# Peptides against a protein of PDB entry 3B8E: the designs that were tried, part 216

Target 1, 230 residues: chain A of PDB entry 3B8E
Amino acid sequence: PFLIFIIANIPLPLGTVTILCIDLGTDMVPAISLAYEQAESDIMKRQPRNPKTDKLVNEQLISMAYGQIGMIQALGGFFTYFVILAENGFLPIHLLGLRVNWDDRWINDVEDSYGQQWTYEQRKIVEFTCHTPFFVTIVVVQWADLVICKTRRNSVFQQGMKNKILIFGLFEETALAAFLSYCPGMGVALRMYPLKPTWWFCAFPYSLLIFVYDEVRKLIIRRRPGGWVE

## One batch from the design tools (peptide; made by RFdiffusion4, then SolubleMPNN)

Design b1_p28_6_s4 (from b1_p28_6, 26 letters changed)
Fold by OpenDDE base, seed 5:
Structure b1_p28_6_s4 (fold): chain B 230 residues (1-230), chain A 28 residues (1-28)
Amino acid sequence: as target 1 above (230 residues)
Amino acid sequence: LEELLKKIKERLLEILKLVQELIRKLLE
């Protein structure tokens, strides 16, 4: 998000507080939960690997897979961001290069895509209105990410949802997201303005996409052992 | 902490703008 903010010179889609909430709040319990995940049922059926070559390849492939998932996650967040700004009169094309004027407190007549002028205060309200939905989008996508991280090769349907700590993590991050989104005073304290409940559903297609992507990836790995997709 | 992070962010943005401008000049 920060890189896109700089490269595209768009209004800030994700605040520092939101990033901290992700790193310290929503990601911590899920990450710990993975340490308690049950071993894959097929581990004992795997052929011995070459410890020198296969380790390096496996680390590279895992890093690429998580990188791709991270990209889909970011796309989901930006989709929500652009939809909110579009609903407020700022079309995506108009946002390109707008940051300089957007962040200038002395400019109170920044025009939207329809010629409406926005004061600095109004612009900041809209910006902060985007922070919460972006955060919630990340949480919703993390549901799929956490679930798919349960296994490397087996389908989630094969492994099941037996890890109670992981299940707790899913509820905890969701509850935290709801608290930060709807608790009175969060707009003032954290610059996270209240979210319409409908925005929770905006991320669902991306969550589903990640889930489907990983299940397909794992299916390919199972059918083609030693392939480039592993 | 937020103020510090904001300052760091601002400095990073300035550096990145300079880098972008340099890249632009090199590509011309």
Scores: peptide ipSAE 0.000, ipTM 0.212, DockQ to the pose 0.034
Fold by OpenDDE base, seed 2:
Structure b1_p28_6_s4 (fold): chain B 230 residues (1-230), chain A 28 residues (1-28)
Amino acid sequence: as target 1 above (230 residues)
Amino acid sequence: LEELLKKIKERLLEILKLVQELIRKLLE
């Protein structure tokens, strides 16, 4: 997200505070929960393979899969960002190159796509209004990520939700997201303005997409063992 | 702002430690 901010010169979609909250608050607990996940039933049935080749392949494949999922997460966040800005009069095309004027506190007449002038304070309110839903979108998408990461090959429906720590992780990150979004003073302290409850649902299509993507991926892996999709 | 971010980071780290401790207790 930060790279796109620099390359496209758009208003900052994800603040430094939100990045820190993701890295320290929402990612760590799920990662710990996955460390205690039960072994996959199919792993125990696998024949010994060449440990050198299989380890390297698995590391590359895991990296690629997480990279792809991470891109879908970023797309979900940016979608929410663009929707909010469009709702406030800033169309995506108009945002390109706008950062310089957007961040200039001495310019109080930045025009939106409809000719409405925005003061610096108003622009920053809209910007900070985008930070919270971007964060929440990432959390909601991470629900799917956490669930799909339980297994490498088995469907979630086959493995089930047996890890209580995983469930705890889901509740913890959700509670953290709710706290950061709705606790009084977060707008001032963390530059995360309150989120309308309806914005929580904006991420659901992307969570579903990730879920379907992973289930299809796992299905392909089961049908074609040793393929590049693993 | 940097000082505020540092304070926030410290608080987040504290929360993370508490959560880790809770997980450890749940696993015992």
Scores: peptide ipSAE 0.000, ipTM 0.253, DockQ to the pose 0.016
Fold by OpenDDE base, seed 1:
Structure b1_p28_6_s4 (fold): chain B 230 residues (1-230), chain A 28 residues (1-28)
Amino acid sequence: as target 1 above (230 residues)
Amino acid sequence: LEELLKKIKERLLEILKLVQELIRKLLE
């Protein structure tokens, strides 16, 4: 997100506070929860691997998969960002290069894509209105990510939702998202203005996409053991 | 619930239109 902000010179889609909330609030408990996940039933049936070669290959494949998931998460966040700004009159193309003028406090007549002028205060409100939905989008996508990370090969339907700590993690991140989104004073304290409840659903297609992607991946692995998709 | 689902559907359609418009503009 931050790289795109710099490269595209768009208004800040995700504030530093929201980033910290993601890294420290939403990711930590889930990461711990994965340590307590039950082993896959099929792992114990695997033949001994060469510890030097097969482990390294597997780690690389996992790293690539997580990288891909991270990209999908970022895309989900940016999708929500662009939708919100578009609804406020700022089309994505218009946002390119706008950051300099957007952040200038002395410019109170920044025009949107329809010629409407926006004061600095109005622009900051809409910017901060994007931070919360971006954060929430990441949380919603993280639901799928956490669920799929339970297993490498088995479907979620096969492995089940047995890890109570994982369930707690899902609850915690959701509760945190709700708190940050709707608690009075968060706009002032954290620059996270309340969002419409409908914005929670903007991430659902991406969450579903991640889920389907992983289930398909796992299905391929099950059908073709030892394939490159592991 | 039905009203909520309808609103969600409408919202999703609006989002889809925005995405389509974005894609159109990017392809021009």
Scores: peptide ipSAE 0.000, ipTM 0.184, DockQ to the pose 0.035
Fold by OpenDDE base, seed 4:
Structure b1_p28_6_s4 (fold): chain B 230 residues (1-230), chain A 28 residues (1-28)
Amino acid sequence: as target 1 above (230 residues)
Amino acid sequence: LEELLKKIKERLLEILKLVQELIRKLLE
């Protein structure tokens, strides 16, 4: 998000506080939960043909899959960001290059896509209104990510939800998101303004996309053992 | 937008159920 903010010169989609909450608050417990996940039944039963080569290939494929999932997560966040700004009169094309004027507190007549003028204070309210939904979108997408990361080959339906720590991680992540989104004073303290409950569902298409992607990937792995997707 | 999101949510839930059912059938 920050890289796109710099490259595209758009208003800041995700604040520093929200980034810290993702990195330290939402990602840590889930990551720990995966360490306690029971070994996948197929991993334990399959003898590696070549332990050195197969490990390297598997690590590369896992890294690639996580990279792809991360890109989908980022796209989900940006989608929510652009939708909110569009609802407030700022179309995506208009946001390109707008950062300089947007962040200038001496400019109080920044025009939206429809010619409406926005004061600095009004612009900052809209910006901070985007921070919370972006964060929540990432959390909702991470639900799917955490569930699919349980297995490399087996479907989620085959492996099941046996890891209580993972379930706790999902709950903690959701509770933190709810707290940051709806607790009074978060707009002032953390620059995270309250979110309409409907925005929680904005990320669901991307969560579904991740699930479908991973299940298709795993299905290919099961049907073509030793393929490039393992 | 709220109505659209609600409709999308409903459709996604339907798709999710269908995908789950398809996956179940493919695994059988």
Scores: peptide ipSAE 0.000, ipTM 0.178, DockQ to the pose 0.023

Design b1_p28_7_s1 (from b1_p28_7, 23 letters changed)
Fold by OpenDDE base, seed 3:
Structure b1_p28_7_s1 (fold): chain B 230 residues (1-230), chain A 28 residues (1-28)
Amino acid sequence: as target 1 above (230 residues)
Amino acid sequence: EKKELLEKFYEELLKKFLELLLKALEEA
């Protein structure tokens, strides 16, 4: 999100503090939960043929998988961001290069795509209105990510939801998202204004997409061990 | 050993997160 903010010079879609909340708050418990997850029986039974190369390949594969999931998360967040801004009169094309004028407190007549003038305060309200649903979108997508990361090859249905820490992680992420979205003062403290409950459901298609994608990937890996999809 | 190191790392991160959250609540 922050990289696209810099490159496209658009209004900030997600605040730095909110990014820290994602990195420290939502990713930590899930990551711990995965450390306690039982290794797949098929992986533990195979001795590494070459400890150096097999470890490096495994680390690269994990890095690529997390990178792809991170891109899908970002796309979901940006979709939500652009929808909200469009609903408030700012079409995506109009946002390109707008950051300089958007962040200037002395400019109180920034025009939207329909010629409506926006004060600095009004613009910041809209910006902060985008932060919460962007964050929530990331969390909802992370639900699917956390579940799919339990296994490398096996389906979630085969491995089961036996890890109590993983389940706790899902609830913790959800509780944190709810707290940041609805707790009084979070609009001032974290620049996250309250979110309409309907926006929680807007991210579900992306979570489903990730889940389906990963199950298909795992299915291919199971049917064709050593294929390019690994 | 690597698991223990990872656990300690995440515990420290959790503490930092909680501190930031508390600070945010105090400012709110």
Scores: peptide ipSAE 0.005, ipTM 0.258, DockQ to the pose 0.014
Fold by OpenDDE base, seed 2:
Structure b1_p28_7_s1 (fold): chain B 230 residues (1-230), chain A 28 residues (1-28)
Amino acid sequence: as target 1 above (230 residues)
Amino acid sequence: EKKELLEKFYEELLKKFLELLLKALEEA
């Protein structure tokens, strides 16, 4: 997320504190839950062929999976960010290179895509309005990702929601998201303005798409073991 | 200045929370 912000020179989609909340608060419990569940599943399914190669392959697969999941989450967050800014008059193309003028306190006439002028204060309100939905979108997408990652090859419908640690992680993430979104003072302290309840649902279509995509991927892997899709 | 102080305070609180969570996970 931060790299895209720098490269595209767009207004800051996600605050530094929010990034820390994601990296340390939101991702940690899910990562632990997945590590435990993978350890259990690997112990149950794999005869130890070669302990050294299997450990290295597992670590690499885990690292790649987490990297891909993180990228998908970031894409979901950016989608929500662009939707909110577009609803406020800033089309994605117009945001490219706008950061310099956006962050300048002395420029109070930044034009949106429709020629409306925005004061510095108004721009910062819109920016901070994007931070909370971006975070919430990541959490909602992470629900799907956690459910997906629970099973490497089997459908979620076949194994069910038996991992108590995963369920706890989902509740913890949701509670953290609710706390950061609705606790008084978070707008001032964390630059996360309160989220309209409707924005929680903006991530659901994306979560559903990820879920469908992964179920299709798993179906392909089951039909063609050892293919490039794995 | 008050806003920056509040931000720093919440960052410290978050760090402490995370440290406690990590300790709880290590003990679990």
Scores: peptide ipSAE 0.000, ipTM 0.275, DockQ to the pose 0.020
Fold by OpenDDE base, seed 1:
Structure b1_p28_7_s1 (fold): chain B 230 residues (1-230), chain A 28 residues (1-28)
Amino acid sequence: as target 1 above (230 residues)
Amino acid sequence: EKKELLEKFYEELLKKFLELLLKALEEA
């Protein structure tokens, strides 16, 4: 998210506070849950042919899979950001290079894609209106990510969700997202304005995409053990 | 009308996702 913000010079889609809430509130419990996750029964049954090479390959593949999931997660957040700004009159193409003028308090005549002038205060309200949905989108996409990260080869339906810490993490993330979205004063304290319930649904296509992607990946791994996708 | 259709689509997608999630939780 931060790299795209710098490269595209768009208005800040995710504030520093929301980033901290993701890193500390959303990512920590999942990371702990993964540390306590039981090894898959199929992985435990296969002795590594070469412990050094097989470990290295597995680490590379896990890192690639997490990198891909992270990119899809970021795309989901940016999609939500662009949809909200487009609904407020700022088309994605118009946002390119707009950051400098957007963040300038003394410029009160920034035009949207339809020629409407926006004051600094109005622009910041719209910006902060994007922070909460971006955060919620990340949380909703992380539901799928957490569920799929439990397993490397087995389907979620085959492995089950026996990790109580993982289940707790899903509820905690959801509760945190609801708290940050609807608790009075969060707009002032965290620059996260209240979220319309409809925006929770904007992330679901990306959650489904991640879920389908991972299930297909796992299906390929099960059908072709030792392939490049492993 | 397009907004209502999109909202309905997202609601249905959410319901399906939640059903899948609940099913995954029940099989756990």
Scores: peptide ipSAE 0.000, ipTM 0.264, DockQ to the pose 0.039
Fold by OpenDDE base, seed 5:
Structure b1_p28_7_s1 (fold): chain B 230 residues (1-230), chain A 28 residues (1-28)
Amino acid sequence: as target 1 above (230 residues)
Amino acid sequence: EKKELLEKFYEELLKKFLELLLKALEEA
């Protein structure tokens, strides 16, 4: 998110507080759950293969999977960001290069895509309105990520939701997202304005996309062991 | 006031995170 903010020179889609909440609240519990579940799954199913080569392959597979999933998460977040800004009159094309004028407190006549002028305060309200939905989008997409990462080769439908840590992670992420989105004072304290419940559903297509992507990936791995997808 | 509120929030968030981490480690 921050790299795209710099490269595209668009208004900040994700605040520092939301980044902190992702890092501390949403990413860590999943990472721990995955570490334990992978250890447990690897202990149960692997006959002693060469520990060094298998560890390296495993780390590469995990790294690639997380990289791809992270990219889809970012796309989902940016989609939500662009939808909110478009709803407020700022089309995606108009946002390109707008950051300099957007962040200038002395410019109170920044025009949207329809010629409406926005004060600095109004622009910041819209910017902060994007922070919570972006965060929530990441959380909703992480539901799919957590579910799919439970299994490397097996379908989620085959293994089910037996990991208590995973279930706890899903609950924690959801509870944190709900707290940050709806707790009074979060808009003032964290610049995370309340989210309309309907915005939770904006991430669902991306969550489904991740789920489908990973199931297809796992299917390919099962059909072509040792292929370029591993 | 906003800074103090943010600091308190981060402290609470960190505490909750640590509690969750400990619970996750106990359940693993």
Scores: peptide ipSAE 0.000, ipTM 0.261, DockQ to the pose 0.020

Design b1_p28_7_s2 (from b1_p28_7, 23 letters changed)
Fold by OpenDDE base, seed 3:
Structure b1_p28_7_s2 (fold): chain B 230 residues (1-230), chain A 28 residues (1-28)
Amino acid sequence: as target 1 above (230 residues)
Amino acid sequence: KLKELLEEFKKKLLEEFQELLEKALLEA
């Protein structure tokens, strides 16, 4: 999200603090899962066949899988962002390069795609209205990751611990999303205005897309073990 | 380029925190 904000010079789609919280939250669950896998491996006294190469390959595969999922999450968030801004009169093409004027407190006559003038305060309300749906979209897309992880054929012990940690992480993120979306004062504290319940459903197509993508990936891996898709 | 992006991210993070503090002070 932040990279596209810089490259396209669009209004900020998601608060930097919120982005940091997502990145930290999404990185902690894998890190904890890897720590438990290492602890279980040590308990099971199974020497990895080649600890350097197998660990590096597994870390790369995990990193690539999370990178791909993260890209789909970002696309879902940006779709929601562009829909909200379009509904408020700002077409996606008009947002390109608008950041400089958008963030200028002294410009109170920024025109939308229809020639309507927006004050700085009005623009910031619209911007902050995008933050909550963007965050919620990411959380809803992460629910698909839970389903994906449940369908993985790992050892029963690895699945049990990973599932508990993952379920706990997703529950925490969902509870956080609900808290940020509906708790009074969050508009001031985190620049996240209350979300209409209907926006929770806008992310479901992307969750389905991730699920389909992972099932197709798993199908390819099952048919061609050792392929480039692994 | 990555260092510049990280510095810009840090700058935006600091700006966001400052604005949040200002808003909290105005409501308080």
Scores: peptide ipSAE 0.016, ipTM 0.305, DockQ to the pose 0.019; fails the geometry check
Fold by OpenDDE base, seed 2:
Structure b1_p28_7_s2 (fold): chain B 230 residues (1-230), chain A 28 residues (1-28)
Amino acid sequence: as target 1 above (230 residues)
Amino acid sequence: KLKELLEEFKKKLLEEFQELLEKALLEA
């Protein structure tokens, strides 16, 4: 998220503290859950052929899963960010390069895509309004991603939700998201303004899309083992 | 190969991000 912020010079979509909360708080339990489930799946499916190669494969597999999840999460968050800013008059194209003027306290006449002038205070309110939905979107996308990552080759429907740690992780993430979104003072402490309940649903179509995409991907991998999709 | 390249790119970006974050935290 921060790299896109730097590269695109867009207004900050997610605060540094919020990023740290995601990295340290939200991702840790899912990470443990995925590590446990991969270990269990590897134990069940692989005859121990070569412990060195199997360990390297497992580490690579974990790294790939986390890297993919993180990218999908970021895309979901950015989607929500762009939707919110577009609803407030800032089209995505207009946001490119806008950061310098956006963050300047002395510029109180930053124009949106419709020619409306925004004061520094108004811009910061909109920016901080994006932080909470971005975070919540990541959590909602993580629901799908965790369910997806549970099975590498099998459909989610074949293995079911047997992993209690995964379920616990999902509840923990949701509870954390609710706490950060609605606890008084989070707007001041974390620059996370209260989230309208409607924004929880903004991520659902994206989560569904990811779910469908991954099921299709898995289906293709099952039909064409060793293909470029692997 | 494309997936590996994308993953390597993601890893590199994440590492750069972490380094930038660490630097920002050390300077903050």
Scores: peptide ipSAE 0.000, ipTM 0.260, DockQ to the pose 0.030; fails the geometry check
Fold by OpenDDE base, seed 5:
Structure b1_p28_7_s2 (fold): chain B 230 residues (1-230), chain A 28 residues (1-28)
Amino acid sequence: as target 1 above (230 residues)
Amino acid sequence: KLKELLEEFKKKLLEEFQELLEKALLEA
């Protein structure tokens, strides 16, 4: 998210508070859950044919898979960000390079894509309105990530949701997202303005995409053991 | 370039944190 913010010079899509909530609130329980599940998963049960090369390959493949999932999560967050800004009059093309004027407190006449002038305060409200949906989008996409990461080779449909830690992680992330999105005073305290319930659904296509992607990946691995996709 | 980008990011994070602190102090 921040790399795109800097490169594209767009208004800040994800705030410091939201980053901290992701890192400390949402990612911690899932990471612990995944660490426990990896110990139970077929990754540990298969004796590596060559312990040195197979361990390195497995670590690289896991890293690549998480990197790809992280990119899809970021795309989902940015999609939600652009939709919210578009609903407020800022089309994606207009946001490119707008950061300098957007962040300037002395400029109170920044025009949107329709010629409406926005004060600094109004712009910051819209920016902070994007932070909560971006966070929620990440949480909703993480639902799919957590579900698919339970098994490296088996379908989620085959193994089911038996890990209590994973279920707890999903609940905790969702509860935190709901609390931050709808608790009175969060807009003032954390710059996380209330989220319209409709924004929860904006992430669902991306969650489904991650789910389908991983199921297809696992299917390919099952059909072609030792292939380049492994 | 990556180092400059990271420094700019750190600067922006610090500015945002400072703005949050200032607002919290004004509303407290």
Scores: peptide ipSAE 0.011, ipTM 0.279, DockQ to the pose 0.019
Fold by OpenDDE base, seed 1:
Structure b1_p28_7_s2 (fold): chain B 230 residues (1-230), chain A 28 residues (1-28)
Amino acid sequence: as target 1 above (230 residues)
Amino acid sequence: KLKELLEEFKKKLLEEFQELLEKALLEA
């Protein structure tokens, strides 16, 4: 997310506080849940024929999977960001290079895509309005990620959701997202304005996309063991 | 340009952190 912000010079899609909430609040419990599940799965696995090479291959596969999922999460967040700004009159093309003028408090006549002038205060309200939906989008996409990461090779439909720690992690991140989105004063304290309930659904297509992507990947791995997709 | 952007980001991070600290101190 931050790389696109730098490259495209767009208004800040995600505040520092929201980033910290994601890193410390949202990612930690899911990561612990996955670590426990991996540890259980590794204990249940037969001793690897070559622990060093098999560990290296597994670490590379995990790293690639997390990198791909993280990229899809970022795309989902940016989609939500662009939709919100477009609904407020700022089309994606107009946002390119707008950051300099957007962040300048002395410019109170920044025009949107329709010629409407926006004061600095109004622009900052719209910017902060994007923070909460972006955060919620990440959480909703992480639901799919956690469900998918539960199984390396088996379909979610085959293994089911038996991990209580994973379910707890999903509940915690959702509760945190709800708290940050709807608790009075969070807009002032964390620059996270209240979220319209409809925005929770903006992430669902991306969650579904991740789910389909992983199921297809797993299907390919099952049909062609030892292929380049593994 | 990248260094300037990183410095601006650091400044914004520091400003937000200071504002949060000031608010936390005022509410405490």
Scores: peptide ipSAE 0.006, ipTM 0.252, DockQ to the pose 0.019

